# Ledger of designs, part 54: peptides against a protein of PDB entry 5OK6

Target 1, 215 residues: chain A of PDB entry 5OK6
Amino acid sequence: ELPGLDSQWRQIENGESGRERPLRAGESWFLVEKHWYKQWEAYVQGGDQDSSTFPGCINNATLFQDEINWRLKEGLVEGEDYVLLPAAAWHYLVSWYGLEHGQPPIERKVIELPNIQKVEVYPVELLLVRHNDLGKSHTVQFSHTDSIGLVLRTARERFLVEPQEDTRLWAKNSEGSLDRLYDTHITVLDAALETGQLIIMETRKKDGTWPSAQL

## One batch from the design tools (peptide; made by RFdiffusion4, then SolubleMPNN)

Design b2_p14_6_s3 (from b2_p14_6, 7 letters changed)
Fold by OpenDDE base, seed 1:
Structure b2_p14_6_s3 (fold): chain B 215 residues (1-215), chain A 14 residues (1-14)
Amino acid sequence: as target 1 above (215 residues)
Amino acid sequence: LSDLQRTFSSIREP
């Protein structure tokens, strides 16, 4: 049974635990399609539980570009296309109204940027390849706040690189050239890496030479 | 670096 309409409103919109609560790094937030949320607002503000304004189950279909990989459409805007809810509020709404059958929740993390917390709706998807096998890519998601060192470690893990093997990264830039990622302590954001960007892991030869130095 | 650049410039990004 649904809680009282005023109780629903307070639970979802209260400043301590609701939509307007402060963001905290590492927390999970969820996207809700804007029209559904507005319908819910109208329903709970109407004061009649039997109103024709009942929103039905949560349906985020319009936010997805496909129903296979459940990728978000590009260019979605907070407050226009979707509303962000903290995990508790999301779970309440799902409990009360349900989620469209087969549709996954759209979970995102709060990240810490300089002097601001933000829900990272679009993490960076990088295409990881080896210098000697460009035909085999691994698509991996990274936060903008992740270090280049993490990208390198992740590439090493995905390609089963032995601990004693030395590796380094190159990024293909917009001009089609390769930029070496020298500093492993900077973030994905600082390195200006973008979704779909090709990242090449170079492995040092057994003779101590780098493949790129012999080209 | 130029040869590496040339080699990888032909790679299409998805």
Scores: peptide ipSAE 0.106, ipTM 0.723, DockQ to the pose 0.121
Fold by OpenDDE base, seed 4:
Structure b2_p14_6_s3 (fold): chain B 215 residues (1-215), chain A 14 residues (1-14)
Amino acid sequence: as target 1 above (215 residues)
Amino acid sequence: LSDLQRTFSSIREP
């Protein structure tokens, strides 16, 4: 059952878990398509529960570039294309109105950057490959706050690298050259890694030589 | 060309 319109407004906008609450690192937030949200605002502000302004089910279809992988369109802007809600507020709206059949929720994490907390709407999607087989990629999402060490560990896991094998990473840059990711303690952001960037995992040979040193 | 040379040559081509 839908709560009263004033109660909905208070819960979503002004509640302890409302839209304007402070961001906290590691928390989940959810995207809601802007037109739906504006329709909901108009509905709850109108004071008539039987109004023709009823928003119906949450529909985020316009935010997705595909219905297979449910990737977001590039260049979406908060306040223009979508609003961000904390998990509690999102779950209330879904409970009240439902989510369009077959659509996944658009869950994102709050990350802590040096001077700001932000909902990371666009995690970095890296193409992980082995130096000897560029045709077999693993696309993996990373936070901008994830370390290069995590990227390396993830690559090792995806490629089933044995613990005794030494590995290192290279990033293909925009100029087509390879930058060695030698510092594993810096973040994906610090390394300026971007979505779609090719990351090559090089495995050390049994003779102790690196494949790249022979070029 | 070694597999690596092929890999790196394909990477260097814009």
Scores: peptide ipSAE 0.095, ipTM 0.749, DockQ to the pose 0.237
Fold by OpenDDE base, seed 2:
Structure b2_p14_6_s3 (fold): chain B 215 residues (1-215), chain A 14 residues (1-14)
Amino acid sequence: as target 1 above (215 residues)
Amino acid sequence: LSDLQRTFSSIREP
């Protein structure tokens, strides 16, 4: 059953636990399409539960580029295209109004950046390949806050690299050249890695030489 | 860096 309109407003917009609550790293937040949210605001502020302003089910369809992979459109802007709600507020709205049939929630994590917390709406998708088979890629999602060491470990796992095999990473830059990712302690953000960027895992030869050093 | 670029280019060409 729907709570009273004032109760809905307080629950969702309350600055301590609602939409305006502080971000905390690792927490889940959810995207809500802006037009739906504005319709909800109008409904609960109108004071009439029988109003024609009833928002209906949450529908984020306009935020998705496709209904197959449920990828977000590029370039969506907070406050223009969507609002962010903490998990509790999102779950309340879903319980009250429902979510469009078959549509997944748009869950995102709060990340800790230098001097700011942010909901990471667009994690980085990297194309992982082996130096000897560039035609076989694994697309893997990473946070901007993930280390290059995690990217390397993930690449090793995806390519079933044995523990005794030594590996290193290269990134294809915007100029088409390859940059060596020497420091595995820096983040994806610090390395300026971008979605769709090719990351090459080089495996050391049994003779102790690197493929890249013999050419 | 240049060697890997050559390797990368060489792997793409065939």
Scores: peptide ipSAE 0.074, ipTM 0.711, DockQ to the pose 0.097
Fold by OpenDDE base, seed 5:
Structure b2_p14_6_s3 (fold): chain B 215 residues (1-215), chain A 14 residues (1-14)
Amino acid sequence: as target 1 above (215 residues)
Amino acid sequence: LSDLQRTFSSIREP
């Protein structure tokens, strides 16, 4: 059963626990398609539960690039294409109106950047490869706040590198050359890594030499 | 060509 319209509005739009509440790092927020949300606002503000403005099920279909991998379209803008809701508010709307059949929720995390919290709608997708087999890539998502050390650990895990094996990373730059990622403590953002960028994991040889030093 | 030479050569080829 749907709660009263005023109760719905207060539950979703309030500044303490709803849409306007402060962002906190590590929390989950959800995207809601803007037109649906505006239809819901009109419905609950209208004061008539039997109104023709009833929004129906939440449908985020227009935000997705594809319905196979459920990737977001590029260039979506908050307030224009979607609204962000905290987990509690999202779950209320889903419980009241439902979500379109087969459609996953669009969950995103709050990240902490220098002097600002932001919902990371677009994490960085990196193409991880080994130096000796460029044809076998792993696409992995990283936060802009993740360290290069995490990228390296993730690459080691995906390629089943043993703990005793020494590894290091290279990034393919826009000129098509390779830049060595020396500092593993900087973030993906600090390293200016971009979605679709090729990251090469080099493994040290058993003789203690690096493949790159033989060039 | 070392594995990395091949890697560098393959990366530089458009």
Scores: peptide ipSAE 0.084, ipTM 0.747, DockQ to the pose 0.221

Design b2_p14_6_s4 (from b2_p14_6, 6 letters changed)
Fold by OpenDDE base, seed 4:
Structure b2_p14_6_s4 (fold): chain B 215 residues (1-215), chain A 14 residues (1-14)
Amino acid sequence: as target 1 above (215 residues)
Amino acid sequence: MTDLQRTFSTLRLP
């Protein structure tokens, strides 16, 4: 059931869990397509619940580049293409208006960067491969705040590396060369890793030598 | 050329 228009406005814009509430690291926020949101604003500000300005169900279709993996289009801009709502506000809107059938919510996390909290709309998608089988990749999403150590552990898990096997990471850079990721304590952001970047996991040989050292 | 050779052919030294 739809609440009163003024109540909707207060809940979404000015409530404790409203659009302008402070960001908190680890919390979930959701993207709403800008045109829909503007239509909703016009509707609730119009004062007529029976107005032709009724926004209908939330439809974020224009934000997606595909309907298979539901990846976002590149280069979307907050305030132009979408608005961000905290989880509570998003769930209210979904409960009131519904979400387009079959369309997943666009959930993102608040991350803490140096001197700023931000909703991470574009986490880093890395292509994880083994040094001896570049044709078999695992695409895995990481936060910019995740450590290289987590990337390594994730790679080991995806490739079912035994605990006794020693592994290390290389990143293929934009110049086509490979950079060794020596420090596993730095973040994905610190390492300047980007979406689509190839990350090679090298496994140490039983003889104690590294494959890369033999070339 | 093996995949390994191709992979590390452009290895950058620190």
Scores: peptide ipSAE 0.037, ipTM 0.709, DockQ to the pose 0.593
Fold by OpenDDE base, seed 2:
Structure b2_p14_6_s4 (fold): chain B 215 residues (1-215), chain A 14 residues (1-14)
Amino acid sequence: as target 1 above (215 residues)
Amino acid sequence: MTDLQRTFSTLRLP
């Protein structure tokens, strides 16, 4: 059941707990399609619950690239295409109005960047491959704040690398060359890794030499 | 030339 219009407005737009609340790293926020949200605003500001401005169920269809994988369209802009709501506010709206049938929520995490918190709408998807089998890739999602070390560990796990095997990473850059990811303590952001980028895991030979060093 | 050789032929050294 819908609460009073003023109550809805206060609950969702409240600067302390609503849309304008401070971002905190690790928290979940949700995307709401801008048009729907504006319609909701008009509805609750109109003062008439029976108004023709009723927004209906939340429908984020226009934000999705497809309804199979539910990938977001590229280049969406906050404030233009969508509004970000904290989890509590999102769940209130969903409880009040519902979410379009079959449509998943668009949940994103707040990340800590240098000197700023941000909702990471577009995490990085990397293509992980082994140096000796470039044709078999694992697509794995990472935060910009994840370390290269995590990428390496993830690659090792996905390819079932034995603990005694030594591995290292290379990134294929935009120029087609390979950049060695030497420092495993820097982040995906620091390494300027991008979605769709090929990351090559090189495994050390039993003789202690690296395949790349023998070329 | 192997795929490995082809791949690392574009190696960028620091």
Scores: peptide ipSAE 0.046, ipTM 0.733, DockQ to the pose 0.598
Fold by OpenDDE base, seed 5:
Structure b2_p14_6_s4 (fold): chain B 215 residues (1-215), chain A 14 residues (1-14)
Amino acid sequence: as target 1 above (215 residues)
Amino acid sequence: MTDLQRTFSTLRLP
């Protein structure tokens, strides 16, 4: 049984725990398709539980580019295509109305950027490869706030690099050249890395020389 | 030309 319409509104749209509450780094927020949410608003504001404005199950289908890997469409805009709800509010709506069969929730994390918190709707997907086998890539998702050091550690893990082996990263730039990622303390954002960008992990030779230095 | 040679042929230094 659904809660009263006024109770639903207060639970979801309040400024302290609902849609308008402050963002906190590390917390999960969820995307809700805009038209469904507006339909829900109309329903609960209408005051009639038997109204024809009943929104039905949450359906985020229009936000996905495919139903295989459930990636979001590019260029979605908050307030136009979707609204963001904190985890508690999202779970209330799901419990009340359900989620369309087979659809995963669209969960995203709040990240802390300089002087602002933001729900990171589009994290960066990098193509990780080894210098000696460019044909075998691992696509890995990173936050803009992740360090280059984390990218390097992740690459080492994916390629099963032993702790004693020394590695470093190169990024293929838009001109097709390779830029060395020297500073491992800067973020993915600071390095201006983009989705789909090729990141090459170079492994130091046993003789202590770098493959790139021998060319 | 190896993949490595091809890869680093366009290497940019800082």
Scores: peptide ipSAE 0.040, ipTM 0.729, DockQ to the pose 0.640; fails the geometry check
Fold by OpenDDE base, seed 1:
Structure b2_p14_6_s4 (fold): chain B 215 residues (1-215), chain A 14 residues (1-14)
Amino acid sequence: as target 1 above (215 residues)
Amino acid sequence: MTDLQRTFSTLRLP
């Protein structure tokens, strides 16, 4: 059974799990479709649990571009399309009202940027390929705060590169040329990598030469 | 532009 309306309001808005509480890096937050949340607000502020303003189950359908991969629509805006809730608040609402059948939660992580925390709603999806096998790609999600070194390590792992093999990354830029990612300590954000961008892993030859240098 | 760059510039992204 639902808790009291005032209790719901305090838990979600002003409690220890409140919507407005400070963000902490590494925490999980969840997206809630804005209209549903506004309906919930109206319901709990109305003071009548039997009100016709009952919001029903959480339904984030309008936030998804498809119900196969459950990928978010592009260009969603916080406060307009969705509200962000900390994990505890999300789980309270789900327990109270339910989530639309078959619909997954939209979980996102708080990331640390210079002097600010942010819920990363849109991580970067990169297309990883090997220089000698362009037909086989791995789509991998990265945070903007992940290092290029992590991208390289991830590529090596996905392609089962042996530890003794030397590798480096190239990014296909907007002009169609390739930029070598020299500094592995900078972030995906610093490197200005974007979703859908092709990243080529080049493997050094046994003779110590690079394939790209032989072309 | 290197030959590698030229090759990759013609690639169709999936």
Scores: peptide ipSAE 0.033, ipTM 0.697, DockQ to the pose 0.116

Design b2_p14_7_s1 (from b2_p14_7, 7 letters changed)
Fold by OpenDDE base, seed 5:
Structure b2_p14_7_s1 (fold): chain B 215 residues (1-215), chain A 14 residues (1-14)
Amino acid sequence: as target 1 above (215 residues)
Amino acid sequence: MREVLELDEELLSA
């Protein structure tokens, strides 16, 4: 059953637990398609529960580029294409109005950047490969705040690299050449890694030398 | 000096 319209507004829009609440690192937030949300606002602000402005089920269809992997369209903008709600507010709306049948929620995490918190709507998807077997790749998502060290560890895990094997990473740059990722303590953001970027794991030879050359 | 890792040309050209 739907609560009163004023109660709905207070639950969703308040500054403590609703849309206006502060971002906290690690928390989950959810995307809601902007037109639906605006319709909901009009409904609850109208003061008539029987109004024709009833928004119906949440439908985020226009935010997805595919219904197979449920990837978001590129270039979506907060406040124009979607609004962000904390988990509690999202769950209220879903309980009240429902979510379009078959659509998954669009859940994203708050991340801590040097000067701000933000909901990371677009995590970085990297293409991980081994230098000696380029035919096999693993697409893995990383936060911009993840370290290069984590990328390396993840690559080792995905390719089942043995502990005694020494490895390091290279990134294909915009010029088409490879840049070695020397500092494993910097973040994906600091390294300016982007979605779709090829990351190559180089494995040290048994003789102690590396496949790469010094020029 | 610059380190260079040689890979399959297909991946470098993509």
Scores: peptide ipSAE 0.291, ipTM 0.807, DockQ to the pose 0.232
Fold by OpenDDE base, seed 1:
Structure b2_p14_7_s1 (fold): chain B 215 residues (1-215), chain A 14 residues (1-14)
Amino acid sequence: as target 1 above (215 residues)
Amino acid sequence: MREVLELDEELLSA
């Protein structure tokens, strides 16, 4: 049974615990397709629970590229294509109206940027490879706020690099050449890494030399 | 001097 319309509105829209509440780093927020949300708003504002404006179950189908990997379409815009709800509000709506069968929730995290918090709708997907075995790759998601050091550690873990082996990263740039990522303390954002970018892990040889050449 | 890591051209062109 659905709660009262006024209660729904207050629960989802109130500034303390609802859609308009402050963002906090590390929190989970969820995407809701904009048209559904607007239909819900019309329904609860109408004051009649039996209204023909009933929104039905949440359906985010138009936000996905496909129903296999459930990747978001590129270029979606907050307030135009979707709204962001905190976890509590999302779970209330799902409990009240349901989610379209088979669709996963679109969960995203709040990240801390200089002087602002933002829900990171599009984390960076990097293609990780080893310099000596380019045929084996791992696609891994990273936050823009993650350090290059974390990317390196993640690559080492995925490729089962032993602790005593020394490694470093290279990124394929827009010109098709490789740039060494010297500073491991800067973020993915600072390094301007982008989704789909190839990241190569170079492993130091047993003789103490590197595979790369000095020119 | 520049450090250069040589890789397969197919990966560099993709």
Scores: peptide ipSAE 0.291, ipTM 0.808, DockQ to the pose 0.211
Fold by OpenDDE base, seed 3:
Structure b2_p14_7_s1 (fold): chain B 215 residues (1-215), chain A 14 residues (1-14)
Amino acid sequence: as target 1 above (215 residues)
Amino acid sequence: MREVLELDEELLSA
């Protein structure tokens, strides 16, 4: 059942619990296509439930680059292409208007960066490989706030590395050279890792030496 | 000293 227009506005736009509420780390927020949201705003502000401004079901199709993996298009901008809603507000809108059939919600997490909370719309997708078999890769998504240590542990898990095996990471930089990731306590953001970047896991040899050379 | 990891160059260019 569709609530009254004023009630809808208060539930979604209320500064305490709605779109403008403070971000909290770990919370889920959802993307809504901007044109749909503007249509909804016009509808509820118009005061007539029978108006031609009825927005219909939520349809985020224009935000997706594909309907297989439901990846977002690159370069989407908040306030221009989409709006962000907290989970409660999103669920209200979905319950009132529905979501386009077969289309998944676009859920993202609030992360804490230095001096700011932000909804991480674009987590970092890294390509993980082993130094001795570059043909076998694992694409894994990480938060900018995840540590290099987590990337290393994840790589070890995906490649079934035994606990007694010693490993370390290298990143292919923009110049095509490899930079060793010495500090495992820094974040993906601090290491300036980007989506699509190749991360190579080096495994220590049985003789105690590393595959890499010292020059 | 700088550590250098040598990989197959053909795989790095792909």
Scores: peptide ipSAE 0.296, ipTM 0.807, DockQ to the pose 0.231
Fold by OpenDDE base, seed 4:
Structure b2_p14_7_s1 (fold): chain B 215 residues (1-215), chain A 14 residues (1-14)
Amino acid sequence: as target 1 above (215 residues)
Amino acid sequence: MREVLELDEELLSA
């Protein structure tokens, strides 16, 4: 059941869980394709619920680069390509208008960066591999705020590394060289890791030596 | 001294 047009507007734009409410770290926000949202705005502002401006189901198709992994297109811009809504507002819109069949919601988290909260639309997708089998990879998403330690733990889990095995990480840099990630307490952001970057997990040998050499 | 982890050249050039 669709609420009155004024009620919709108030709930989505000006409500406690409205579009412009303050960001809170850890909360979920959702992307809505801009054209749909603009049509919805026109519809609810028009005052005629029978208007031809009815937006129909939410359709975020143009935001996705693929319908398999449902990855976002690169370079999307808030306010131009999409609008961000708090979870409550998103769920209201979905309940009122529906979401295109088969499309997942585009859920993103608010993260705390130095001096700012931001909806992390583009988490860092890292390509995790083992040093001795580069052909087997796991692509894993991490927040910019996640620690290198978490990346390491995640890599260990994905590759089923036993607790007694000692591991450490390397990152392939833009120059093609490998940089060892010594400090596991810094964040993905601090380490300047980027989407698509290769992260190599080195496993210590049973003899206590490392595969890497000292030169 | 520098630690060096050797990998396949193709991966390093990608």
Scores: peptide ipSAE 0.294, ipTM 0.806, DockQ to the pose 0.203

Design b2_p14_7_s2 (from b2_p14_7, 8 letters changed)
Fold by OpenDDE base, seed 4:
Structure b2_p14_7_s2 (fold): chain B 215 residues (1-215), chain A 14 residues (1-14)
Amino acid sequence: as target 1 above (215 residues)
Amino acid sequence: MHERLELDEARLSA
C-alpha cells in the first residue's frame, strides 16, 4: 500500500533517512535509475495519486552492462544516471513500488577516504591469479579502502593455499611490467590498483626460494 | 636490487 504523496516525499527526500542525510561509513546505499526517480518526483509532487505519472516498479536496467553478473556500466554519474538513497529510503521505495522482476538491488557501501566520505559505486574488481597458472583467475571486488593484506588473504583463500605456505603479491602495471606489492598495510587506493588489473600471487617454493629472481 | 617474476608475457598481455 502506498502512503500519501506528501508522506512519500518527506520520507525519501527530507526524512531522517532521506536522500540528503549525511553519509556514514559502512552503511549501505542503493542506486536508483535517474529517470525512474524523476518520474517518482513528478508523481509525488503532482498531488494526484491517480495521475498517469505513476512511476511503476523501480527499473535499473539501463544501469547494468549485463544481466548475468549484474555489473554496472562504466562511467555512470550521480545525478545524471542515478540517484543514491540510504537503505531505509530504498526499502521504502521498493516496498511501495516494487523492483523489476529478477533485477537485484544495486547496493553500495559508504567508504571513508582521507578527506571525504562517499558511496563507493565502483569497488575495485581485481583479477587474482597464481604465478604458475595464469589461466585460472578469481575476480574479486575490493574496496579502495581495503588493505593489500586483505587482498593477499583473499587470494590465499580463493586458491586454497595452506597456512604453512608463504605467498606474496605482484600487480601488473599499465606498462606490462610487474610491481611487487611488498607493503601489505597500504590500501588498494594507495597501491593505485584498478578494476581489471591482474594481481599475481607468488607462492614460495618448498626449498625456501621464491619463483621470482632477484636482480 | 629489483625482483622480477617470470611470467608468460603473452598471457599477461591478454
Scores: peptide ipSAE 0.078, ipTM 0.723, DockQ to the pose 0.207
Fold by OpenDDE base, seed 3:
Structure b2_p14_7_s2 (fold): chain B 215 residues (1-215), chain A 14 residues (1-14)
Amino acid sequence: as target 1 above (215 residues)
Amino acid sequence: MHERLELDEARLSA
C-alpha cells in the first residue's frame, strides 16, 4: 500500500535520510531514471493520489546499454539522466511502486577519494591478458580506489599463476604503447586506468629474466 | 632506464 503523498516526499527527499543525506564510504546507493523520478515528484507534490501523474513502476531501461549484462550507458550524468538514492529510500520506492519486471537494480558503492566521498557509478573494467597469449582475456571490474597490487593479484588468480611465478603488469596507453606499472601501491585512479583498457601480465622466464627488453 | 615489452601488434589490435 502506498503511503500518503506527503509522507512519501518526506521519506525520500528528507536531507537526513533521503536523497540529500551525507555519503558514507562503503554504503550502497541506487540509480533512478530521472524522468521517472520527476514524474514521482510531480505526483507527490500534486497532492492528489488519484491524479493522472501517477509514475507507475520504476523503469531504468533508458539507463542500460544492454539487457544481457545490464551495463550502464556511457556518459550518464547525475541530475540529468538519473538520481541517486540511498538504499533505504530506494527500497521504499521499490516497495511502493515496484521495479520493472526482470530489470535489476542499479546498485553502486560510495568510495573514498582524496578529500571527498563519491558514489562510484562507473567502476573501471579492465581487460586482463597474458603477454604470451593475448587471445585469452578476462574482463574484471575494479574500483578507482583499488590498488595496482590488487589488479595484479586478480590477474594472477584468473590466469591460475603459481605462487612461485613472478609477474608484473603493463598498461596499453592512449598512444598504443605499453607503460609498465612499476608501483603496485598506487590506485587505479592514480595510474589513470580506464574502462576497456588492456592490461598485460608479464611472467618472468625460468632463467630469471623477463620477456621485456631493456631500452 | 626504460623497458619495452615485445608483443605482436596484430594480436593487440584484435
Scores: peptide ipSAE 0.069, ipTM 0.719, DockQ to the pose 0.270
Fold by OpenDDE base, seed 2:
Structure b2_p14_7_s2 (fold): chain B 215 residues (1-215), chain A 14 residues (1-14)
Amino acid sequence: as target 1 above (215 residues)
Amino acid sequence: MHERLELDEARLSA
């Protein structure tokens, strides 16, 4: 059941609990396609619930690059292509208007960056491989705030590395060379890792030496 | 001193 138009506006746009509420790390926010949201605004501001400005079901189709993996298009801009709503507001809108059939919500997390909170719309997808078998890969999503240590642990887990095996990471850079990721305490952001980047897990040999050469 | 890891680029494409 649709609330009154004024109630809808207050619920969704309220600065304390709505669209403009403060971001807090770990919270879920949702993307809403900008045109739909503007149509909704026009509807609720119009004062006539029977108006032709009724927005219909939420439809984020234009934000997706495909309907298979439901990946977002690259380069989407907040305020231009979409708006961000906190979980409560999103769920209200979905309950009131519905979401396009078969279309998943676009949920994203607030992350803590240096001196700022941000909804991480585009997490980093890394291509993980082993040094001795580049043909077998795992694509894994990481936050920019995740540590290199987490990437390493994740790689070890995905490739079923035994606890006694020693491993370390390399990243293929834009020049095509490999950079050793020495510091496992820095973040994905600090290491400037990007989506699609190849991350190589090197495993120490039984003789105690590394496959890599010291130069 | 720095380290270098040699990889088979052909296997990367597979």
Scores: peptide ipSAE 0.079, ipTM 0.728, DockQ to the pose 0.287
Fold by OpenDDE base, seed 1:
Structure b2_p14_7_s2 (fold): chain B 215 residues (1-215), chain A 14 residues (1-14)
Amino acid sequence: as target 1 above (215 residues)
Amino acid sequence: MHERLELDEARLSA
């Protein structure tokens, strides 16, 4: 059975534990399709549990561009297309109303930016390749707040690079040229890396020379 | 920070 309508409203909209509570870095938040949420609001504010305004199960179908990889549509806007809820609130709604069969939750993380916390709805998907085999790529998601060092470590792991092998990264820029990522301490955001961007891992030769230096 | 090089994928992979 559903909780009382007032209880639902307080649980989900409560300023301490609900939709309006402060963001904290590392927390999980969830997207809810805006129209469903508005329907829910109307339902619980109506005061009649038998109302025709019953929202039914959560259905985020309109937020997805596909039902294979469950990627979000581009350009979705908070407050227009979706509402963000903290994990506790999301799980309550799912328990009360259910989630559309086969549809995964849309979970996102809070990240720390300078003087602000933000739910990162669109992490950066990078295409990682080796300099000597551009045809084999690994698509990996990174936060805008992740360091270039993490991207490099991730690339090394995915390509099973031996610890003694030296590697460095290049990014293909909009002009088709390659930008070497010298500073591994800056973030993906600071490096202005974008989704779909090709990141090339160069491996140092056994003779101590770099492939790019011989060009 | 990073430095831009006028090298393409073909040159790097050669």
Scores: peptide ipSAE 0.038, ipTM 0.695, DockQ to the pose 0.646

